# Peptides against a protein of PDB entry 7K3S, part 46

Target 1, 60 residues: chain A of PDB entry 7K3S
Amino acid sequence: MEELSGKPLSYAEKEKLKEKLAFLKKEYSRTLARLQRAKRAEKAKNSKKAIEDGVPQPEA

## One batch from the design tools (peptide; made by RFdiffusion4, then SolubleMPNN)

Design b2_p25_1_s1
Fold by OpenDDE base, seed 5:
Structure b2_p25_1_s1 (fold): chain B 60 residues (1-60), chain A 25 residues (1-25)
Amino acid sequence: as target 1 above (60 residues)
Amino acid sequence: SKREEVEKKIREAEEELEKLKKELE
């Protein structure tokens, strides 16, 4: 598969690469949005733990 | 971790996007 590195990409190959780039950009954006949700959920868990560790358990 | 899997997928997508950009130049 190494021999194609010297030929100019055909119009059809360039369009296929543009479609792949658009797809990957969409998947990147979706993945980034998942990461941002995970980071927000982690902050919300850490704030709950800081509240629980700051409340003295009522001795029963 | 689910976070590490998401961060891995981001890195893989960034590397593929960079390769495709260089192929389109």
Scores: peptide ipSAE 0.061, ipTM 0.657, DockQ to the pose 0.066
Fold by OpenDDE base, seed 4:
Structure b2_p25_1_s1 (fold): chain B 60 residues (1-60), chain A 25 residues (1-25)
Amino acid sequence: as target 1 above (60 residues)
Amino acid sequence: SKREEVEKKIREAEEELEKLKKELE
């Protein structure tokens, strides 16, 4: 990866980086959606445990 | 945890995206 940092990128290298950027944007969006689901699932598990352990839910 | 693994993957993807943006400027 070090060899690209100082040379003018060819057209083909720029197109390859655009494809990689598009891929990473897609993976970021998928990963963010998974994180949001994981946070919701964690809250739901913690709420279920708080009910099971008889801990009063903090009134929101 | 599964959450920490997902948060790590987000951070890695954000860092790679930021590098690629700077290379495309």
Scores: peptide ipSAE 0.058, ipTM 0.650, DockQ to the pose 0.067
Fold by OpenDDE base, seed 1:
Structure b2_p25_1_s1 (fold): chain B 60 residues (1-60), chain A 25 residues (1-25)
Amino acid sequence: as target 1 above (60 residues)
Amino acid sequence: SKREEVEKKIREAEEELEKLKKELE
């Protein structure tokens, strides 16, 4: 299937590839923002556990 | 070619997106 690499990129193929790239960049940015929120939430949970393990719970 | 450059950038973005998804599982 090497013959497709040498063909001139049609206007329609160019716009389709740009649309796909724009979609993937949007999904990448969304996934990255989700990952960054997850990592911040994990750090906040680990810091709360470290504080809770360090504060003697008042025995009721 | 300009096609191969765009297809390469799409592939790289797909691979990076898949890596980030696996880091969220």
Scores: peptide ipSAE 0.075, ipTM 0.660, DockQ to the pose 0.388
Fold by OpenDDE base, seed 2:
Structure b2_p25_1_s1 (fold): chain B 60 residues (1-60), chain A 25 residues (1-25)
Amino acid sequence: as target 1 above (60 residues)
Amino acid sequence: SKREEVEKKIREAEEELEKLKKELE
């Protein structure tokens, strides 16, 4: 597989590699945005649980 | 080479995407 590193890339090979890189950057940004939403949702759940555990339930 | 630089950037982006997927599990 090392023998291809010295060959000049055709126009079609350059465009295919640029397309693959653009796709991976898009999927990275999409996954990062999901992770950031998940971390914000977890922090909001943990803060609600800390409020619920810290409020003495009024004795009925 | 310009090829090796683009292939390196693709590999780095694949590795970072895999790390982020494992953090979502």
Scores: peptide ipSAE 0.076, ipTM 0.659, DockQ to the pose 0.417

Design b2_p25_1_s2
Fold by OpenDDE base, seed 3:
Structure b2_p25_1_s2 (fold): chain B 60 residues (1-60), chain A 25 residues (1-25)
Amino acid sequence: as target 1 above (60 residues)
Amino acid sequence: KKKEEVEKKIAEAEEELEKLKKELE
């Protein structure tokens, strides 16, 4: 990986970084949606486990 | 485990996004 830390990025390098940024924004949004679903499922499980006194939670 | 792995992937993606924004300024 060339350390771009000292030279102005070429037009082609800037376009490649914009593509990476767009990809990472998409993966972030997908991952955030997975976290939100997991948090909702955890709340629903905790509400069901308040009825079953005695079974340890599977490590998430 | 799955929640912690997802939170880690979010933090890694946020850090990479912030680096790429600074390189595009």
Scores: peptide ipSAE 0.134, ipTM 0.718, DockQ to the pose 0.069; fails the geometry check
Fold by OpenDDE base, seed 1:
Parts: structure tokens; sequence; C-alpha cells
Structure b2_p25_1_s2 (fold): chain B 60 residues (1-60), chain A 25 residues (1-25)
């Protein structure tokens, strides 16, 4: 097991990585919220199609 | 297309988060 015996990250390097981690967590949460919205919109489209296929359109 | 692009961006962000966690241990 090669311990990644790279020099211990300086305090400044650790803080910079924490800032990157916080940014990526924010972008992840934003992207996840977009995915959840897309999945809800897909379900709503499928439910509208199921209602449209179940209502006899009045013959013109 | 939009769902697949969003799922790809999630996977990329999860991989980068896991790399950063290992660098902070």
Amino acid sequence: as target 1 above (60 residues)
Amino acid sequence: KKKEEVEKKIAEAEEELEKLKKELE
C-alpha cells in the first residue's frame, strides 16, 4: 500500500480544496434539482397522455 | 438529451467530489 506520502497539504491548500468542494456540492444540488424537475415534468407529460388516451374526443 | 446531459453532469460532479474527499484525508 503506497501511502500517498505527499507532503501534508498546507492550511491554505486545504481551505482551497474545501472551497472547491463547497462549490461542487452547490453545483451538484442545483443539477439534482434540475433532474428532479425534469423527472416530474416527464411524469406530468405521461399523465396528460394517459388522460387524453382515456377521454373519447367528441366526434366532430 | 437534456436528462442525459444532466445525469452526465451529476456523475462528473460526484467523481470530482470523491477525488477532493480523498485529497482532504
Scores: peptide ipSAE 0.117, ipTM 0.711, DockQ to the pose 0.069
Fold by OpenDDE base, seed 4:
Structure b2_p25_1_s2 (fold): chain B 60 residues (1-60), chain A 25 residues (1-25)
Amino acid sequence: as target 1 above (60 residues)
Amino acid sequence: KKKEEVEKKIAEAEEELEKLKKELE
């Protein structure tokens, strides 16, 4: 991937990178939404662990 | 933990997005 840092990108290369950027933005947004759900689920597990003294938490 | 794997995937996606932004400037 280092060979492109010195040459002006062609129109076709720029359009392909815009498509890749749009895809990555979408995957980033989905991943953030998953992280937020995981953080909420971890808090809910940790609050349940304060009630259930003695069961090893399954690795989340 | 699934959280740490998701946080790693976010960091990787943020790095790739930043590289692509610099290539499009």
Scores: peptide ipSAE 0.143, ipTM 0.724, DockQ to the pose 0.034; fails the geometry check
Fold by OpenDDE base, seed 5:
Structure b2_p25_1_s2 (fold): chain B 60 residues (1-60), chain A 25 residues (1-25)
Amino acid sequence: as target 1 above (60 residues)
Amino acid sequence: KKKEEVEKKIAEAEEELEKLKKELE
C-alpha cells in the first residue's frame, strides 16, 4: 500500500481513479446480475424438484 | 462453488470501490 496520505492527487491521477471506479461499478453490477440469475435458477430447480418428488411416478 | 466465487468477487469489488472513494475525498 503506497500511502499517498501526504500529496494531493494530480488531476490526471483523480481522472484515472474515476475511470477505475466507473469500471469497478460496471463489473459489480454485472456480477450482481449473475448472482441474482443464479439464485433465481436455484429456486426454479428446487420448485421443479419439489413438484417432481410430489408426483407419483407412473408405475412402469 | 460458482455462487461463492461470485459472492467473493462482489466483496472484493466493494472493498476496492470503498478504497477508491476514500482516495477521492
Scores: peptide ipSAE 0.113, ipTM 0.707, DockQ to the pose 0.066

Design b2_p25_2_s3
Fold by OpenDDE base, seed 5:
Structure b2_p25_2_s3 (fold): chain B 60 residues (1-60), chain A 25 residues (1-25)
Amino acid sequence: as target 1 above (60 residues)
Amino acid sequence: EVEERLKEIKKEIEELEKEKKKAEE
């Protein structure tokens, strides 16, 4: 029976883990904000096209 | 895809949160 006594993480390894978590949470928030901006821009384009296609072109 | 990248980041966060929990037990 090999005791996989996982060595307790050192203080330095725990701090590195916290830094990596903080970085990833920031990247998640930035990426989510990009997705939300893209979805809003797509809706705005579709709404402009629907208005442009719904305005009868004045017969010249 | 941006949604795929969000899923990858979320998975990596969940893995590191499990490692953090194991280091607190």
Scores: peptide ipSAE 0.525, ipTM 0.903, DockQ to the pose 0.276
Fold by OpenDDE base, seed 3:
Structure b2_p25_2_s3 (fold): chain B 60 residues (1-60), chain A 25 residues (1-25)
Amino acid sequence: as target 1 above (60 residues)
Amino acid sequence: EVEERLKEIKKEIEELEKEKKKAEE
């Protein structure tokens, strides 16, 4: 674990840091959108089950 | 799994934003 904690970052290190931040922010947004879609799909499945369990089968 | 991955990414962003702030001071 390099103690980078006190040296001024070079211009190249600052640019590399910006690139990493941009990448991670993009991955966060993609992963969040995936989670939101999954939660919506789960709610839609639960609502379909609630409709299916709540509709009395028409007696044949 | 996806929620834990979001926490990991968020933590790494916060660490790098802290490092960026220290490099701008």
Scores: peptide ipSAE 0.523, ipTM 0.901, DockQ to the pose 0.275
Fold by OpenDDE base, seed 1:
Structure b2_p25_2_s3 (fold): chain B 60 residues (1-60), chain A 25 residues (1-25)
Amino acid sequence: as target 1 above (60 residues)
Amino acid sequence: EVEERLKEIKKEIEELEKEKKKAEE
């Protein structure tokens, strides 16, 4: 079992890891915001259908 | 789809944070 587990990451490997983490945290935030907008839009569509079936058109 | 992509990104973040912690010990 080669202990690939114990070599300290070089400075360059640590900076590459930090950049990858920053990128993924940004992707997570963007994807979460997209999901939240989608769930809000779905609720708004379901609410609009419930109102359209319940408003008597004023016979004017 | 979008919820699965969020789980994948979260898992990859957790793996890299573990690797970073191990490189600081």
Scores: peptide ipSAE 0.522, ipTM 0.901, DockQ to the pose 0.279
Fold by OpenDDE base, seed 2:
Structure b2_p25_2_s3 (fold): chain B 60 residues (1-60), chain A 25 residues (1-25)
Amino acid sequence: as target 1 above (60 residues)
Amino acid sequence: EVEERLKEIKKEIEELEKEKKKAEE
């Protein structure tokens, strides 16, 4: 059991940690933007259904 | 689910930020 809890992280381990944090922050932003697009698309679909149920289709 | 994936990423960020803080002390 290497007690990693007491050894100072090497310069390479600190840089790897910074890279992993930058990657995860980018993944978070990308995933959040996906969620926001999904919520906007759902709200736009629900708004179109509310108009379709209230507008009598013109008899063509 | 996209919301669960956001929670997972946030948790991992918080864990690594704690590890980074311990490595700076």
Scores: peptide ipSAE 0.524, ipTM 0.902, DockQ to the pose 0.274

Design b2_p25_4_s1
Fold by OpenDDE base, seed 2:
Structure b2_p25_4_s1 (fold): chain B 60 residues (1-60), chain A 25 residues (1-25)
Amino acid sequence: as target 1 above (60 residues)
Amino acid sequence: ELEKKLEELKEKIKKLEEEAEKAKK
C-alpha cells in the first residue's frame, strides 16, 4: 500500500477510500461470520462425538 | 486461515481509517 503520506486527498480519492473501507468492512464481517460458523460446527462435531463415545460433554 | 484473514482485514481497515482521518484535515 503506497503511503499517501502528506498530500491532501481530492474528493475523488476520499470517495475511493470510503468505497475501499466499506468493501473491507464487508469482507471482515463475512469472514467473521464464517469463523463463527466454523467454531460452532467444530463444537457440534465434538459434542456429537462425545455423545457417541459416551464421554461427558464439556460444559458449554 | 480465517483468523489470519480477519487480522489482515483489521489491519487494512485500520490503515485506511488513519488515511481517512488525515484526509479530514
Scores: peptide ipSAE 0.521, ipTM 0.892, DockQ to the pose 0.232
Fold by OpenDDE base, seed 4:
Structure b2_p25_4_s1 (fold): chain B 60 residues (1-60), chain A 25 residues (1-25)
Amino acid sequence: as target 1 above (60 residues)
Amino acid sequence: ELEKKLEELKEKIKKLEEEAEKAKK
């Protein structure tokens, strides 16, 4: 099994690695933004439900 | 789950950053 781990990456492989890294960082940021929106939407739903159920809103 | 996806992305990013640092040395 050739341990491919020791060969210096070619210029093309380095550029491909940079592209993959940029893509993953972008997907991370998008996913994080989705999570933040989901958490806000969940809080808003829970707050709306608590108001509807007559439960005192936790003072923020 | 979005949190699980974030962790998976973070791990993939970390691996690629480690490979990129190895490629600079």
Scores: peptide ipSAE 0.525, ipTM 0.895, DockQ to the pose 0.261
Fold by OpenDDE base, seed 1:
Structure b2_p25_4_s1 (fold): chain B 60 residues (1-60), chain A 25 residues (1-25)
Amino acid sequence: as target 1 above (60 residues)
Amino acid sequence: ELEKKLEELKEKIKKLEEEAEKAKK
């Protein structure tokens, strides 16, 4: 049984895959940075509410 | 929503990395 080792991707197909990977990795990094910013903003809001509610700030 | 988008991107990256690795062999 010849393993249909999938047709060797042409050089052009390999480059197209690399470009797609680079694009997706960039979008991942951007989305991660947005999530990290959102989590920091939420913590800052919660800390500001804790100050407003008179709860002693946990010593940072 | 952002966490879901991260997982979707991670899965797409993984799939393309597997395709790229298969193309080296």
Scores: peptide ipSAE 0.522, ipTM 0.896, DockQ to the pose 0.243
Fold by OpenDDE base, seed 5:
Structure b2_p25_4_s1 (fold): chain B 60 residues (1-60), chain A 25 residues (1-25)
Amino acid sequence: as target 1 above (60 residues)
Amino acid sequence: ELEKKLEELKEKIKKLEEEAEKAKK
């Protein structure tokens, strides 16, 4: 990461920064959604296994 | 690791937001 030392950012640099921020926020949202799906899938697998093993399902 | 990736993304976002605020002044 080039530390933009002391010089006012040009308009083009500011726009590039905004684009990078938008990209990272999008990647964050996608990653979060993937994590949430993974957690739901693990819960569903554990519930199925609990039924198969005859153990009480965790209360919702 | 998705949780690790989320934290890395948060830190990158934070750094760029700080740079953006410096660039507004």
Scores: peptide ipSAE 0.521, ipTM 0.893, DockQ to the pose 0.257

Design b2_p25_4_s4
Fold by OpenDDE base, seed 2:
Structure b2_p25_4_s4 (fold): chain B 60 residues (1-60), chain A 25 residues (1-25)
Amino acid sequence: as target 1 above (60 residues)
Amino acid sequence: ELEKRLKELEEEIKELEEEAKKAKE
């Protein structure tokens, strides 16, 4: 693969680079939203456990 | 896993932004 590091990128290569950047930014936003959902779900699980450990089970 | 994938995406975005900057000069 010719290292294009020294030649001006063609119009087609610039457009491919722009498309790849747009794709990666979309994947970043999607992954971040997944992480934020995971962190919220973990916090909600930890909050439920703290309530269960603090409620004396009614003696049957 | 998700945090690792975010770092990989951030690095790849940064590299392509630097390449896109060089392509505009």
Scores: peptide ipSAE 0.538, ipTM 0.896, DockQ to the pose 0.230
Fold by OpenDDE base, seed 1:
Structure b2_p25_4_s4 (fold): chain B 60 residues (1-60), chain A 25 residues (1-25)
Amino acid sequence: as target 1 above (60 residues)
Amino acid sequence: ELEKRLKELEEEIKELEEEAKKAKE
């Protein structure tokens, strides 16, 4: 069992960890916003197909 | 793809938050 002796992270390692966390939280928020837009766009496409199949083309 | 990427980001955030907690004790 290698004791992962939790050496107290240096100040520089703690700052690097904070920067990495801030970056990942930003990427999470961006990815979530993309997923929400994708799900909205898919619902809008499915609703348009249901309308096009139900509108009789007026015979000109 | 996007849901998989969200899960990966959640796991990595959780791991780093636990590491940050251990570094604060």
Scores: peptide ipSAE 0.540, ipTM 0.898, DockQ to the pose 0.263
Fold by OpenDDE base, seed 4:
Structure b2_p25_4_s4 (fold): chain B 60 residues (1-60), chain A 25 residues (1-25)
Amino acid sequence: as target 1 above (60 residues)
Amino acid sequence: ELEKRLKELEEEIKELEEEAKKAKE
């Protein structure tokens, strides 16, 4: 790993960093939205299974 | 796992934000 930690980033390196940050923030938002959908789908499956198994739904 | 991937992304974002801060100072 070149320890770039001490060199002033060139304009091109700063722009590349900006692009990478924008990409990662977008991937974070997409992954978060997927997780939220997964958690909702899991709750819906568990609720369906609880209804099917005759288990009283926990009151909200 | 999506939660693991979120943590990895958060850490990588944080590292790059600190690098971007040092590059502005």
Scores: peptide ipSAE 0.541, ipTM 0.896, DockQ to the pose 0.260
Fold by OpenDDE base, seed 5:
Structure b2_p25_4_s4 (fold): chain B 60 residues (1-60), chain A 25 residues (1-25)
Amino acid sequence: as target 1 above (60 residues)
Amino acid sequence: ELEKRLKELEEEIKELEEEAKKAKE
């Protein structure tokens, strides 16, 4: 990455930066939602197995 | 994998937010 360390970013560069930030924030939100679903699905699988194995379910 | 990807996204967001801050000054 060229370190533009000394020059003020052009308007076009600032807009491109905003677009990248918006994209990344969207990807973050999507990834977080996937992780939350995965954790819920894992808990649901473990609870079903715990019922089958006669293990007391952790209290909510 | 998803937690790793979240961390990568957080770091990249932070870097670009710092760059965007410098660009506004």
Scores: peptide ipSAE 0.540, ipTM 0.896, DockQ to the pose 0.258

Design b2_p25_5_s1
Fold by OpenDDE base, seed 5:
Structure b2_p25_5_s1 (fold): chain B 60 residues (1-60), chain A 25 residues (1-25)
Amino acid sequence: as target 1 above (60 residues)
Amino acid sequence: AEKRLAELEEEIKKLEEEAKEAEEK
């Protein structure tokens, strides 16, 4: 197994990596919150349709 | 949204391993 002896990252490269990780974790949390909101909105729409289809509109 | 979440999880995992290897050296 060739040890990929990658050169040690400089302090500046390590800090840039931490900044990128913090950014991606924030984008992950934002995307997750959007997905959860979409799933809740879909469930609420399906529940409203089930009530609307279950109320016989009185024929006038 | 789910596809983008999986892409972010993979990229986060890759950078967390790179950060760990950089801190152990």
Scores: peptide ipSAE 0.490, ipTM 0.878, DockQ to the pose 0.240
Fold by OpenDDE base, seed 3:
Structure b2_p25_5_s1 (fold): chain B 60 residues (1-60), chain A 25 residues (1-25)
Amino acid sequence: as target 1 above (60 residues)
Amino acid sequence: AEKRLAELEEEIKKLEEEAKEAEEK
């Protein structure tokens, strides 16, 4: 039975892993916030176009 | 943005598994 017990990560490797996780979680949150803002902006543009196309231009 | 979000989720999951294996030893 090859115990593929991968070498225990050193303290420095464990800390580097935690730093990388914290960075990626921050990038995830930033990307999610950007996506949510984009989806809201698209809905707001589509609603403005629907209002503008639904207002009969007053014939001058 | 959605593609980059999925890539980040996969990379986070992989590193969380590696971190868990490192804490159990």
Scores: peptide ipSAE 0.491, ipTM 0.878, DockQ to the pose 0.271
Fold by OpenDDE base, seed 1:
Structure b2_p25_5_s1 (fold): chain B 60 residues (1-60), chain A 25 residues (1-25)
Amino acid sequence: as target 1 above (60 residues)
Amino acid sequence: AEKRLAELEEEIKKLEEEAKEAEEK
C-alpha cells in the first residue's frame, strides 16, 4: 500500500490550512448560534400556541 | 442549519487530521 502520506506540506500550505480551519470554526459557531436561536424561537412559539389552545403548559 | 453543522464538523475533523499529520513530519 503506497502510503499516501502526502508530500510534506510547505510552510505556506500549513498556514493556508490554519486559515481555513479558523474560518470553518467561525462558520460552525455562527451556524450553531443560529440553530440555538431557532430552537428557542420554536419553543416560545409552541408555548404561546399551547396557552392559546387552552392546553396546560407542560411542566418545566 | 443542522445539515450544515454536520458538514462543517466533518470538514473541520478532516482538516484537523491533515494538520496533525503535517506537524508530525
Scores: peptide ipSAE 0.491, ipTM 0.877, DockQ to the pose 0.266
Fold by OpenDDE base, seed 2:
Structure b2_p25_5_s1 (fold): chain B 60 residues (1-60), chain A 25 residues (1-25)
Amino acid sequence: as target 1 above (60 residues)
Amino acid sequence: AEKRLAELEEEIKKLEEEAKEAEEK
C-alpha cells in the first residue's frame, strides 16, 4: 500500500491549521452555550406552563 | 444547534488528526 505520506506541511500551513482549529473550538463553545441556554429556557417554559395548566412538574 | 455541534465535532476531529500527522513529521 502506498502510504499517502502527504508532503510535510510548511510552517505556514501548520499555523493555518492551528488557527482553523482555534476558530472551530470557539464556534463549538458558542454553539454549546447557545444549546445550553435553549435547554434552560425550554425547562423554564415547561415549568411555567405546568404551573399554569396545573400539571405536575417533570422531575429534573 | 445540535446538528451544528455534531458537524463542528467531526470537523475538529478531522483537523486534530491532520495536525497530529503534521507534528509527527
Scores: peptide ipSAE 0.492, ipTM 0.879, DockQ to the pose 0.266

Design b2_p25_5_s2
Fold by OpenDDE base, seed 1:
Structure b2_p25_5_s2 (fold): chain B 60 residues (1-60), chain A 25 residues (1-25)
Amino acid sequence: as target 1 above (60 residues)
Amino acid sequence: AEEKLKKMKEEIEKLEKEAEEAKKK
């Protein structure tokens, strides 16, 4: 297997890679926080509807 | 949203590996 030992990344390519990683990690954290907030809001809506419909709340 | 998070995690892991290989040279 030819190791695609790509040419040693230049200093500028290493810095671009670090910037891209920092950006993607930030966008991941932002997207995860949005998903977690959406799931909590959905659970809260379903719990409120279950109370309104007289359905016993699932014991915590 | 979960599919997007999965793809972003895979891209991060790929770039972290490339950054580690770039530090060993």
Scores: peptide ipSAE 0.369, ipTM 0.849, DockQ to the pose 0.264
Fold by OpenDDE base, seed 4:
Structure b2_p25_5_s2 (fold): chain B 60 residues (1-60), chain A 25 residues (1-25)
Amino acid sequence: as target 1 above (60 residues)
Amino acid sequence: AEEKLKKMKEEIEKLEKEAEEAKKK
């Protein structure tokens, strides 16, 4: 089994990796927050439509 | 959106492993 002994990352490569991780974590958090807002807005629209259409609201 | 979050989580986990290996070395 060739251990893919990944070449030791240079200091510059380690810093670039840290920057990329920080960026991706930030974009993940932003995307998650957008998804959570979208799901809440969809639930609120469906609830408003269900009230308008006379469909009983599922009890929370 | 959920698939994008899954792919981003997998990429973060991969890069975290590479970062921990880079610290041990």
Scores: peptide ipSAE 0.372, ipTM 0.850, DockQ to the pose 0.264
Fold by OpenDDE base, seed 3:
Structure b2_p25_5_s2 (fold): chain B 60 residues (1-60), chain A 25 residues (1-25)
Amino acid sequence: as target 1 above (60 residues)
Amino acid sequence: AEEKLKKMKEEIEKLEKEAEEAKKK
């Protein structure tokens, strides 16, 4: 049985994968930081719940 | 959104496995 160990990634494919991983990790960190800030702001607004100021939540 | 973070984490984990397999060959 030919080992279906898929062809070794070329050097160019390995570098492309590394770049994609670095990008996704950066975007994950950025999105997580936004969510954490939003949750903190929501808790701070819930203690000030007398002003319905309609800031549209960005669909993330 | 929390769902986007979940999808991004799953994609990162998949690509990390592919990168580890690519280093073992």
Scores: peptide ipSAE 0.378, ipTM 0.850, DockQ to the pose 0.244; fails the geometry check
Fold by OpenDDE base, seed 5:
Structure b2_p25_5_s2 (fold): chain B 60 residues (1-60), chain A 25 residues (1-25)
Amino acid sequence: as target 1 above (60 residues)
Amino acid sequence: AEEKLKKMKEEIEKLEKEAEEAKKK
C-alpha cells in the first residue's frame, strides 16, 4: 500500500488549515445555538397553544 | 439545519486529522 506520503504541508498551508478550522468551529457553534433557540421557541409556541386551546375562556 | 451541522462536523473532523498529521511531521 503506497503510503501517499502527502508532501509535508508548508507553513502557509498549516496556517490556512488552522484558520479554516477556527472559522468552521465558530460557524458550527453559531448554527448550533440558532438551532437550539429555534427548538426552544417551537416548544414555547406549542405550550402556549396547548394552554390557549385547553383553557375554556371563562364565560363572561 | 441538522444536516448542515452534520456536514460541518464531518469537515471539522477531517481538518482536525489533517492538522494533527501536519503537526507530527
Scores: peptide ipSAE 0.369, ipTM 0.851, DockQ to the pose 0.264

Design b2_p25_6_s4
Fold by OpenDDE base, seed 1:
Structure b2_p25_6_s4 (fold): chain B 60 residues (1-60), chain A 25 residues (1-25)
Amino acid sequence: as target 1 above (60 residues)
Amino acid sequence: KEVEEKLEKIKKEIEELEKEKKEAE
């Protein structure tokens, strides 16, 4: 097994690594924002059900 | 669950590449 851990990355490999890191950090932020919106929407739905069960319908 | 699993996968890949970058400095 050649120890891939011992060769210094070329300039081109370092730039490719930097681009991949920037892409993944952007995808992480987008996915986190999606999760946060989903959790807020779920809490808002659960709060609406608790209000609907607690309001006496005015007998019309 | 699925979105949280995607976040954890992306996080692990970032940690691995940040380690590789640090070993190459």
Scores: peptide ipSAE 0.491, ipTM 0.898, DockQ to the pose 0.221
Fold by OpenDDE base, seed 4:
Parts: sequence; C-alpha cells; structure tokens
Structure b2_p25_6_s4 (fold): chain B 60 residues (1-60), chain A 25 residues (1-25)
Amino acid sequence: as target 1 above (60 residues)
Amino acid sequence: KEVEEKLEKIKKEIEELEKEKKEAE
C-alpha cells in the first residue's frame, strides 16, 4: 500500500475529500435520526406494555 | 445496537477524513 500519508493532495483529491465528507455527514445525520426514531418507538412500546401490565409509569 | 455501530463507524470515518483534510491544508 503506497503510504499516501505525506503527499500534498491535488485539487481534485481535495474536492473528492470534500464530497466524501459531505456524503458521510449526511449519512451520519440520517442514521442519527433513525436511531432517535427507534429509541422513541422503543419507549412508546415500553410505555404501552407498562400500561398493559398495570405498572405505574415512572413520573418524569 | 446495529444502528449505533453504524453511527460510530461513520463518525470515525468522518474524523479520519477531517484529519486528512487538515493535514492537506
């Protein structure tokens, strides 16, 4: 593997890096929003089960 | 678990590329 770790990036490589960063930041935000929705849905399932099982909801 | 692991992988890859970008500036 050529250790590219010391060569100055060309303009084209810098632009490709910016595009990859923009893509990954977008995928991060989408994945985070998915996780937050999943955690909210899990809490809503647990609250429905707690109501069904007659367990008093912990007051927030 | 799987979504959290994907999130952490994306975060690490962002961190590495932001480092590479900073070293190239």
Scores: peptide ipSAE 0.495, ipTM 0.897, DockQ to the pose 0.276
Fold by OpenDDE base, seed 2:
Structure b2_p25_6_s4 (fold): chain B 60 residues (1-60), chain A 25 residues (1-25)
Amino acid sequence: as target 1 above (60 residues)
Amino acid sequence: KEVEEKLEKIKKEIEELEKEKKEAE
């Protein structure tokens, strides 16, 4: 990518930049939602293990 | 770790493109 540090972006280049930015913001939100689901699932697993290790199985 | 590193990469690329867009306005 030529560093356009000296030429005004054409209208088409500005639109491509907006499209790329919108795409990346969408991928960020998708990836963040995945991370948040993973962290919630990990916390739920750790909470279940703490209950299983702390409840004496009733002797049958 | 890997998902957090991907988030940080996407965030940096967004910041660079937002800067480039602002410099082109």
Scores: peptide ipSAE 0.488, ipTM 0.896, DockQ to the pose 0.277
Fold by OpenDDE base, seed 5:
Structure b2_p25_6_s4 (fold): chain B 60 residues (1-60), chain A 25 residues (1-25)
Amino acid sequence: as target 1 above (60 residues)
Amino acid sequence: KEVEEKLEKIKKEIEELEKEKKEAE
């Protein structure tokens, strides 16, 4: 479908595009925050286990 | 892995829509 690349987006299409971008940026930030919490929880779990096992903690 | 793959998918979709927005300006 090659012919549609030349029409300027209507005002309504531009606003819909802005709304979709704002939504995706919010979903990105939410997903990133989940990943960062998971990595911190994994580090804390491994640190707790290493203390329990008497292994020297790497200095922070 | 799954959360990182979801982040990469969202990032690509943002990049595509930001490109489309710039081409429509």
Scores: peptide ipSAE 0.492, ipTM 0.898, DockQ to the pose 0.245

